# Peptides against a protein of PDB entry 7UQJ: the designs that were tried, part 6

Target 1, 160 residues: chain A of PDB entry 7UQJ
Amino acid sequence: PELYQNFNITPPRGVLFHGPPGTGKTLMARALAASCSSDERKITFFMRKGADILSKWVGEAERQLRLLFEEAKKHQPSIIFFDEIDGLAPVRSSKQEQIHASIVSTLLALMDGMDNRGQVIVIGATNRPDAVDPALRRPGRFDREFYFPLPDVKARFKIL

## One batch from the design tools (peptide; made by RFdiffusion4, then SolubleMPNN)

Design b1_p8_4_s1 (from b1_p8_4, 5 letters changed)
Fold by OpenDDE base, seed 2:
Structure b1_p8_4_s1 (fold): chain B 160 residues (1-160), chain C 160 residues (1-160), chain D 160 residues (1-160), chain A 8 residues (1-8)
Amino acid sequence: as target 1 above (160 residues)
Amino acid sequence: as target 1 above (160 residues)
Amino acid sequence: as target 1 above (160 residues)
Amino acid sequence: MPLEAVLD
């Protein structure tokens, strides 16, 4: 058996940033995009909140997701950042109505439909990774997860 | 005395990622390699576990280390990631037999023998940095160390 | 209202790394600079401690700051890292004498005077973000802040 | 920060 695994690091199509509120998930996504930007190669950073997508009619939320991915593809290299993605794509088994299931299905299709050669990275941020639909956490989607730890609040208050 | 130190950032030959289990050390190494990969410049990521190297006969473990570094050099730019490197390179003063000392010596020689101009970065990950041979933590080897903190488990359980 | 904010990621002129001692702020700044360095595009990393700047006569501290920013501009792309920046730029309302206010004013002017097209990133590190002059934390200066959490000491001792 | 953003 080969003692080393060669990772052909295809840029992960999707990365899930998870951790408690105020742990810097959004700031990290912006810093990633900033450091991936050179003078020659500007990354376009698209940010959306999950709640802002869900507050729209289902068909409009789906249309806005499609347009977002189309714009990200036109402006390659690009990052799509979904803040509070647990709001956008709640677990399908949750008693939350069929309306959310269509948005999740559209997001799944858009992430699956990205060419492996596309320079579009999708970052999802959540405080509740267990509330994100498991289908989004499969290979080719949000298949990488970064935990953002809270500081030890007791240690922080002793140093301030 | 010059008020600023100019770091000619020679890519560190070796970086030690240390921190408790589940803090994302392996994920970070893969993420590094992914983001250092452009369409033009793919990084080859080589991953090995310390335990997998030690389970072999000493001479075969040494040969496999040499081959790993040769392959990493052929496929520049590259990252060699050793997960659980405290298993691969335990402290020499540990009562663990002479067998481990030869593997440590081979790893030391390979890290020292890398040209300063080589595009091979070595990342070691451990939960026990104090169990890693101090010779590996010297300048020109794992001379940079990143701590991966555990989340406050009490804070995490209150938010979940 | 546009459902997505396009961040034209102008490289942040200034990033504040804040968190308790031993959380890896300095190491992170060096790692940033190392990974932003390609064979073709070496980043020059300038490091200073806040205390080392304050120990000089005010006019010499100001001159040394100007020279640092000039050298960083000549050696673009570059990173200026201020370790212990709370020592360099204490809050103006602190009873610390007018002498510190001139150094803060010079640093503000240098950060404001950087062209938006300059490849000079400024990183400040502190254990006391509340001790940093709020004027440095405004847009176009240290307008991005990364928290470096302490590990839960109790969790760390249970795993060691 | 994932060191991705910082090791880029």
Scores: peptide ipSAE 0.000, ipTM 0.183, DockQ to the pose 0.048; fails the geometry check
Fold by OpenDDE base, seed 3:
Structure b1_p8_4_s1 (fold): chain B 160 residues (1-160), chain C 160 residues (1-160), chain D 160 residues (1-160), chain A 8 residues (1-8)
Amino acid sequence: as target 1 above (160 residues)
Amino acid sequence: as target 1 above (160 residues)
Amino acid sequence: as target 1 above (160 residues)
Amino acid sequence: MPLEAVLD
């Protein structure tokens, strides 16, 4: 039997931080980028809200994504952090299919088009992982999901 | 009074990731290994399920553990990740004492036998920290425990 | 529109780990320091409990804080971890104002006085972020907050 | 700081 699965852990192309609001997803991403940054190795951290990329104009959202990934590639090593990624790549709901499908498809293509040698990590944070298109959660994309749970209400009432 | 406890933080020999299922334990371990891996410093990640090491044959489980630690030492810097470690090192329940006690004893000996200079980190993930033998949670073993909490049901229903 | 907020992530001067007791705050801080420590780069980890710095004598607490920060600066790169920081810097409650206000003011001054080039990270852990003076949570201090949530009671009962 | 640091 194979002793171990040796995952030559290539830096995850995509990490999904999912969990309720206020669970530290955005902070973890920032802390990650900060901790990876040394004097010799500056990590460039790109932050964007998913909803802020979702312009009413599909072509502008796609262009912004392409430019973001291009800038992240130019400034390697880098982290692209999508806060509220559920705003960028909502599950294909029947009524808004085309615009959302195009943005999701562009993000998929950009993640799939990341060279394995690229020192670009994509972190998506969401309060609603089930509102993110499952295609983004497949291997080679956000294939790694970090769960940020809420406190129990009883515990939250002890924190408040 | 001593101003500070200066922990010369030797890399934790063992980190226990504990928390409910789906709290991101396995993912965190993978993300850790990925993020520590650079072009200059490849971290070798060994993954094994606790239940998959727990063969019905005690001598084979012990041999597998020894070989796993030997390979991890050969491929330093490395991470050994035990997913579902509660399957490997269950608390000594009265009825299955000998087999489980032997495997736990072997794991203890392997963790205790890690040279302080070794760049081998052991991460155990469990949904049931109380089902892991307390001897594994002592200093020099899984002496560091990361808690992965669930969201409150009310919060989980807002995520769903 | 600005494509990205490029946070040149200077290492956070201060990170607040907040969440209920037993959510792994102290452990995360220790794991952080451990993982940052390599053979070439030893991170010095200073741990102090907030309540243990809070002596009845303000002048001694202030002196201890100053000495702690001075030692952390001498031993760069370093992490200062305040466990239970809510014991050090309680919110200015009306009845104990002067002593707590002085300690908080000293901590603020020490954090504000950290040179941006200093490889000193301050991590505060608290079970009660709302019991920490909001002045500590402002930019340039504990400006990054990592939330450590509890499991839901229903989920905790599935872990037990 | 390695990302390991922040993720641990």
Scores: peptide ipSAE 0.000, ipTM 0.191, DockQ to the pose 0.060; fails the geometry check
Fold by OpenDDE base, seed 1:
Structure b1_p8_4_s1 (fold): chain B 160 residues (1-160), chain C 160 residues (1-160), chain D 160 residues (1-160), chain A 8 residues (1-8)
Amino acid sequence: as target 1 above (160 residues)
Amino acid sequence: as target 1 above (160 residues)
Amino acid sequence: as target 1 above (160 residues)
Amino acid sequence: MPLEAVLD
């Protein structure tokens, strides 16, 4: 009887992968997903692109986010990966349509509604962390960030 | 006949994942484990929390560590992940009970007893690398460390 | 019908893992490989060591590289991992045998011949990025690099 | 190694 002690590691609710374009954020997110899968413990990986969830219909984009989180919760353990999350959840400005504010509010509520015992990890990837609503980057949401630097930045770190 | 050349990559004996709370150390360790698993070459992933191994009974905590390493050796290729290893192996101080010194000594001996041909990787995760006994961070033990920085540290690296 | 939208994420053609010896480059590459595998979407992981591909026979080393890339293409989605790629693809110098220049040229051509729709990722690992031909580190080849620093470098980054 | 440097 193989003692797979199901250690209930409380996953971080949200992880933000950020860094320049082409730094491997999506590859790492996929890697983390199927890495957390074993033969006995398959992790369901959900992938969405921020711009694709951003419907012209506020209520439909919100509904699709809710359904995604419900499906991820139903198929625990799971990972939700949002590629280009800056497209989904832009920083709130006085010039932004009410649509963005509503979708961001829905995503905030969904991340806040994830109980600490849930086996759902949310990974957001962005090339523009400054374009992501700061409310998403607070504790209990995307409270963990991973920077994906350019190769050339490494050359500088060898010289220091 | 698929030439899966079993390249005997000598794994590092020990890898220390360190960084602030909530930086994804445990997630990365699990990712590394199930990532090293293929259909033909399943890696057995063992996970323990440092505080959970730290029994009031010195001899039982040591025995559990020995059994864990024996089981990992028996089920090679394997990964042993210690979450919160600073709880298991605190820095030796004149104020620490003999219990901690004994458990640390057992872990040192177990890591030293891993032959270079073994397919057992030990990953320790800590939020407090300075609270981990320096003897564990020496060559042949946790000789590889991975820092998991906070999001805000990345903002500073973009300014340099 | 579970809508596994096969999001055709264009993988980076090439990823260079670099950093000091014993920093976990090979471990991470294996992690990325089996992490990208799911039950429905197995990623075929090919591993080769640079020095082992470097035959005394130029035409045979080139042929083995071509066969490796063809096999990886046939078994898409796939990862080709070159451990110690500095042994395979050293920097071109006036003192280097024509053998190295030919093998590097073959690897360049193979990486350039990877169409953007291909599900083949090439990962090169090196302890000496400065010993890797700069032509391999250009866009469309190993255009993504990953630095694997020593533990002690992290102590400095906590002080800045 | 920062995960950043693994991600570098």
Scores: peptide ipSAE 0.000, ipTM 0.186, DockQ to the pose 0.117; fails the geometry check

Design b1_p8_4_s1 (from b1_p8_4, 5 letters changed)
Fold by OpenDDE base, seed 5:
Structure b1_p8_4_s1 (fold): chain B 160 residues (1-160), chain C 160 residues (1-160), chain D 160 residues (1-160), chain A 8 residues (1-8)
Amino acid sequence: as target 1 above (160 residues)
Amino acid sequence: as target 1 above (160 residues)
Amino acid sequence: as target 1 above (160 residues)
Amino acid sequence: MPLEAVLD
């Protein structure tokens, strides 16, 4: 929220962090949450893993998503971080595809239902941006994408 | 290897990175691999996720672990990074506990079978160090543990 | 820029990331740049290394700094990242000290010349904050400092 | 020096 109000940019409802594993996507989300937390304004950081969302019974996964968004709204300013959001991707079973579609549909609806003036940012992280449902990558959802490149070997060489 | 040869310390066969999710464990492992890579000595970085190991049929998971260690040995100096190694943890089913025990036993045997003169480092990352089998945390295995703390709010406050 | 306008904080012209090598300063800078990039507003990320700035003839280094700031201003919103900014530090030669002083003076002037409403953020990264000219660390320049701590000495003691 | 501190 605060990140985007400063630019008079409508805060993206969602930001997709994508890049190879261990490029620091989860880190960056936490660091951004931390960085936006002042003594005056603590940003509440919510974290979920895509696989953990999918591992729940469909109705419970949806309920937990709703509760998460409600809690994030209650604790504004807040960040909801979905790590491995590509873990919502349909597994090859028709039943899992339906479960996925339901959970994704709920997430879409929750992101669509966020007031653009709300102080909730949603960050999704993935190693596989192409495995993220294109509907999540539309304007008003994860409409901003951040590539986390592998540091150049030269940048790595200096980090140690 | 080089990191530890300089200290005349027997290179730990394994290092456990533990700390909250998104504390940069995976990133640190990659950064360590990168830093130990010189123009003269490229370190090969192997990455596996605990859940991906568990998702294989038991015998295939074991075979893949063996192959991974063989490949790491072939490509010395090398780092094997197990992200979310607590994902090997038994789920509450007795059958999954047996599967876990078999995979963990194979990992233990592979770590025990590493020549201390080998240039293979094994890094495990977990958010739940208590969910890692204590046998993995013994000397000659993951005998070194690194806590990845959440930055102090003060460190965060400065990063802002 | 966006980060700071939301807090009604005058965006720091510059932010100093400091901390030991491999604390992820460069990574954080890239990831911040990425995180602020939307489909609507791509943040242009400029990277320079302190040593590379110093390796140029004095007048060319100054010209390249001016061009960098002009380009960053043209491509707003933008981030200028100076990795290893302590690499601008004078090497023990009087001639290098003069070269450094000239380059630092140019950087100071460029940072001072930025409109506070501009959407250019300057990030400096260093392993040696004490090797950064105190003039760069004054208000309106690198007036915010971010410590990238080593994980607990215990974590370091075990990585070593 | 560890990247970890940034990650938390």
Scores: peptide ipSAE 0.000, ipTM 0.369, DockQ to the pose 0.078; fails the geometry check

Design b1_p8_4_s2 (from b1_p8_4, 6 letters changed)
Fold by OpenDDE base, seed 3:
Structure b1_p8_4_s2 (fold): chain B 160 residues (1-160), chain C 160 residues (1-160), chain D 160 residues (1-160), chain A 8 residues (1-8)
Amino acid sequence: as target 1 above (160 residues)
Amino acid sequence: as target 1 above (160 residues)
Amino acid sequence: as target 1 above (160 residues)
Amino acid sequence: MPLYAYLD
C-alpha cells in the first residue's frame, strides 16, 4: 500500500523574504498580514527588527522572543515578521557572537517547537541572505524563500 | 484611423499562482483579498480547496461551484481562491476522471461566463502547474500566472 | 574610521510595478495598501490612473497631483498608487507632449520634495516600463522596481 | 475621493 504521502502542504512555518534594500520586503510582509485579516478572521501581525532583538532587548532577547512566539500562538492566526533578520548578525566581537548564537539558537528552537497545527507564519526579511544563519534556512524554519529582485535593466534582459 | 486597440487591461478573470509547496501562494491570495478590502470597499474572499470540491461535495460539486460563483458575483468586489487547484485532478480511476472532467468543465463554463464588468477575480494556487488542465490556463480563465520560486541557491546565482 | 554607511533602508519613496497586463500589479498595490493597515495603524490608500491625470484633469492635472501629495502627506502613513502610469505618456501630438512633460515634471518635483521622514509610499504600475519616463525611475523616485512576469513556459525553464 | 481602506 503505497502511502501516498499526503503532501499536506502545511503552511510554511517560515518564509524568508530576501533581496536588495527597499525592494518592499517589509511592505510585502505587512501586505501579507493585513490581507489575511478579514472582518471574520483577523490575523495578528507582530513585527520585530533583527537589530532591535540585539539592541533593545539586551539580556532579555531570548525571553522577548519566547514571549513573542507565545503571544503569536495565543492570537492565532498570526504572522511574526522579523524585519532585517540579518541584524541578528553580531557586530564582530566574540561577546556579540555568543549573544547572537544564543538568540539564533532560541529562534531555531521556537520555530522547531511550532506545531504544524498552529496558524502562525514567521516571515523574515533580509537584504543579505548570506548573512542569515544557514540553520534558519533549513526545512521546518525559513524553508521558503522569496527573492525580491531589483530588476537591474541587465537582469531584465536576462529574464526576457 | 488606426483603432488604437484600447488594451482595456481588464482585470484578469483568473490568476494562477504556482510554485513549490509552501511558497506562500495561499498566503499571497489571502494577502490580495484583504488588502483590496477597504472600509469603503470590502472585498469578499471565498476560499475553496481543489480536493474539497471532489471530496466534500461528492455529487454536488458542480452545484457548489455554481453557488460559489453566484455568491461571488452577488458580493462584488470579490476574490474566489482555489487552493490546491490541482486537487481537482482525479484519483486514477475512470469514474473519478469523469467526475473531474465534469467539474473542470463546470469551472471553465463559470469562468467563461464571467462578464468583464464584474469585479470577481479568481485565483488558483497549485504546486503542480502541469497537473492543471490546460483549458483552465487559456485566455479568459487562468490566463495570468505567478511563479512563486523557491530560490534554490543555484537559481540565485543565475539571477545574479 | 570607516563610516559604515548606515544603509538606512529608507522605505522606498517610489516603487514601480511593471509587467504584462493582468499580472496583478494593481491588485498587488491594493494588497500592499490594506495590509499595511492595522487596527493600530491605518494606511490611507490613494489611487489614480495615469490616463485620468491627462484626461479627467485637463488643465488641472498639476494642481490635482499637488493636492494628492498634500492629502497623502496629511493622512500618513499613506500609499499613492498610480495605475497605468505609462498612461501619462502623451498621445503623439506636440501639444500633448508639452502637457505630458509638465505633468511628469510636477510628479518628479513632488517625489523629490517628499522628505525621507514621511510615511508616504508611491507605487506606479505599468505594462510598459520603457514608456515610463527614465527620470521617474531615478534614485529617490521610482527607484525600486518589481517585475510581474508572465511565466512563459520558456522563462520558467530559464529560472529553473 | 480617496478610497479610505480602513481595514478594521
Scores: peptide ipSAE 0.000, ipTM 0.189, DockQ to the pose 0.053; fails the geometry check
Fold by OpenDDE base, seed 2:
Structure b1_p8_4_s2 (fold): chain B 160 residues (1-160), chain C 160 residues (1-160), chain D 160 residues (1-160), chain A 8 residues (1-8)
Amino acid sequence: as target 1 above (160 residues)
Amino acid sequence: as target 1 above (160 residues)
Amino acid sequence: as target 1 above (160 residues)
Amino acid sequence: MPLYAYLD
């Protein structure tokens, strides 16, 4: 929020962090949350893991997503970080269609339903961007993508 | 670069990351590099350790700095990250004055010689901002400073 | 390996990285792997996620762990990184006891069966060290622990 | 050499 406000730009609703595991996606999301908060204006950081939403909230995942977005809206400015979003919103595959389709559809509706005036940023992190439903990657949703490459092994050699 | 271009703002020439060791300065610099790279526009990330420039490049440190900045300019948009920049650019102390003064003067000249149209960002990281030559912290150089605090041990309790 | 050889110390067999999610545990494990690899001596980095071992390898998790350790032993020097090891080796809870106990027992046996001459380091990462079976935290296993604190929110503020 | 020539 503050970064985008200081630049007089509309904050993206959704940002996809993609790249190999342990490239710092989660750390960056937290760092972005921290760096967008001031002593005067703290950003509330919500973190959820995609697989936890599916497995721990069996049958309530949609309700928990709605509650998360409502809570984020109440605590603006806020960041919702979905770690392993490919675990929450996998590409629509025919065999697990109904449950995944419902959660993905709920997430789509929640992202679409964000007023542009809202100071809620959604960050999805994935190791497999191609495993994320393309509908989430459309404009007005995760319309900004950031690749987190593996730190070059050769260049890590020089740091120690 | 892209982050600043997408925001229609002049990118700072230099950013100083300061704060205790292990606060994620190096990680943030890498993640800023990653977050400024798109599929269309990759940011080239150059990393050097300040102490390595002094110790490994004895007598050639100035030439290596010039080559680094030339290479960064050739591979725009780029980030030059100096880890432990207090090891490269210590406050002018009388006993090591000439060699350090020459390297610091070269770094100053390289930062001053960047045209505002250049898409090279320099990030210096230090655990001791007061050990960095104040000349580097002037406008047009490391004119943006970011403090990296120690992670609050109590706040760590909440995420487990 | 190289880090410990340069210091003439016996490398730990197992290291537990613990601390809140997104504190850089996975990134550090990869950084250690990279930093212990030379141009002459590359460390092979194996990464597995604890929850993936249980869910994707239903009924074969023990065999897959054995194969992983054999592969790591063949590709020495190597690091095995278990992300979310609390998902693989939860504290013995009565309801899921047999399946989890077998996988934990296999992991214990594999860690115990590493000869001190082996150049295989095991890194477990968890957000919940108290959710890891205490048997894994004994000498000769994950006998070194590193806490990864949350970067303090206040000072990341300045970076964006 | 750049650490990340291609941040793909």
Scores: peptide ipSAE 0.000, ipTM 0.197, DockQ to the pose 0.063; fails the geometry check
Fold by OpenDDE base, seed 5:
Structure b1_p8_4_s2 (fold): chain B 160 residues (1-160), chain C 160 residues (1-160), chain D 160 residues (1-160), chain A 8 residues (1-8)
Amino acid sequence: as target 1 above (160 residues)
Amino acid sequence: as target 1 above (160 residues)
Amino acid sequence: as target 1 above (160 residues)
Amino acid sequence: MPLYAYLD
């Protein structure tokens, strides 16, 4: 939240971190949460894994998402980090996806329902941006995307 | 320690990891500690945060540094990781810095007092290498610096 | 690979990185791959996600695992990183798990079939070590486990 | 708890 406030940038409601696995998406999200926290202004960092929401909360996943967003709102400024958001919000293709579609719809509604003045930022991380429902990648949702390259193995080799 | 012994490199007494927040400095230090540990040869990883040493140990910070280095020597091979070392060893500018100056002097003396044959490596991590006392960045101290770039945002865009 | 060769340590065939989500397991694995690589000796880093192997390669997952290990052998020294290995190798409890059991058996066989002299290291990352098939956690497989704690959120809150 | 237990 504050990182964007400090930049006089309209805080994105959502940021998609994408790139090969282990490119530091999760680490960057945590680093952002840590760097945007100050002793004066603690940013509450909420983390959920997309697949965990689906698998652990069969039938309650929507409620858990709502609670997560409510808790994030209550503890503003906050970051909600969805690791592996492609596991939460897959592209709507198969019949097993009705539950997915409902969870995705809930996530969409929760992101749409965040006031622009809210100090809640949602960060989604994925290795497969194309597997994320395009509806999540629209303006007012995950409208900013940050690619995470493999830390250029070559650039690290030159330092050793 | 052994990582450097294995490279036939004079083990640096200190390595400075620097770069923007969340570039993986802390993680790399942990990685090094984990990777250099074996079942046969456990590397003891000591971690301290620069600001924590100052804030928690007002009046005992020097003693805690000495104890840390003694403990690291006792448990060789060892890594001492200072996260946010700029918080421990700021550039000597302000009057509040007399305590800092003493802590910095203690850290300098502890690094200088390490025998090159010692299996203790000190890793400092900072987001602000220019905020680190230049005396720490001299040969025989943090004489190796590793830059942790923001995973190159440009290299990120080319894969998408 | 080379990191362990350089230590005169029997290179573990497999290392399990476990700990809460976003504790840097994936980043550590990449950091290891980068740190163990030199300009002279590039370590090839292979990465797969457990759930991706299951979901993308229904009926071909075993073949993809074999190909991955063959490719890793071909490009020695190499690291194979399985992110979310609990998604690949769940504890064998339910009837849907026959496909899982076959994939797990293939992974076990591939790990067992690695010569100790091979320059291939397998790293599995999980948030749920108890959800990983215990057969994978046996000597000669993922026989080393590294816990990745949450970077103490409390320690970060005190600086800002 | 000493951080050491997490690297072993």
Scores: peptide ipSAE 0.000, ipTM 0.230, DockQ to the pose 0.111

Design b1_p8_4_s2 (from b1_p8_4, 6 letters changed)
Fold by OpenDDE base, seed 4:
Structure b1_p8_4_s2 (fold): chain B 160 residues (1-160), chain C 160 residues (1-160), chain D 160 residues (1-160), chain A 8 residues (1-8)
Amino acid sequence: as target 1 above (160 residues)
Amino acid sequence: as target 1 above (160 residues)
Amino acid sequence: as target 1 above (160 residues)
Amino acid sequence: MPLYAYLD
């Protein structure tokens, strides 16, 4: 917050982590949440899987999203992490128009309705950034994108 | 810091993270910066993209690098993270000789001018370690290298 | 491996990630495992929660630890990650002497019995390094420690 | 040496 205020930069309301499957997107989001949780200043980390929101919240997904954002606001500072956000917010041109359109519209409204003074950040993780509704990737929503491509075994032994 | 003092080991001034595109290099640097920022001991994380330094700081890149290192020194303990450092510090033998040579020379001088007692660590991330000027990879600069190879989908589901 | 061989350094059998709650320890371990799993060289990541080993494997914890290490050895290269290892390997002076002592003793023996040529790395994550049995922190076991201090919300905005 | 050993 303070750094953004000093530079007259609007803090990102949302960050999109994208890259091939396994690249550590979910992991970074959690690392950031975990890392940002101090003993003095605990960050509340809310995780939801995009596919789980659609599959488990059939008919109540919009309500559950609202409740999630309300709980995140109550428990500031907080992170809302959407793992596999492409499962939650598919491109509007995909044949599952109506149900997904309402959920995406709700998520858009919730992100737009976040006060810039709030300590809620949304992180979306996806393996398929092109499967995420472009409306979510506009300024004031997931306006920061971080690409997470692939690492293998040799890195472990150098890092560990 | 303390571990290095106890072992009489000079802390690395710089660490090069290299590996295929987006292997989590940026991510690890961020996670480290995040992880190393305590309530008691906040690490200031300065991120710059190599390509952005060249493209956004045209004609002032050297000055902006100096200012960055000065700010990092003022805000110790600090991490300077150069994402895509191959974009900032190309090999001198590449045909973009003059402008890049000055920026690389400035970065070399800034890394050489870091007091070993300072709590400033520089992390460079690149997908192309062979595109980074070898002078940056010498002792007292990016003298530690961490390879970030490629993870695939199965690793993600085991990690998530 | 190769870097340690070239420097005649025994590769750490184990790495302890410690720091205040949430500092990204679990996440770094996971990110490293993900980052280290290539298409060509998949790392098998075995995660166990220390408290879950004690609570879910009551009376079989030692056997389950042996099986875990055997499976990790079969599926080399591999990472065994113990999240909340202070829950698995409490200090021997803690009043829960006997059951914990056997589990800790088993873990010690399993770490000591790792062939230095093996591609199995153990990562323990804890919020309470002082609650981990010091015998686990000796050379040939968790002989590398990484402190994960607290980033707060400000660190996140610098990292994101 | 592991990366984190450099940050402490």
Scores: peptide ipSAE 0.000, ipTM 0.204, DockQ to the pose 0.111; fails the geometry check

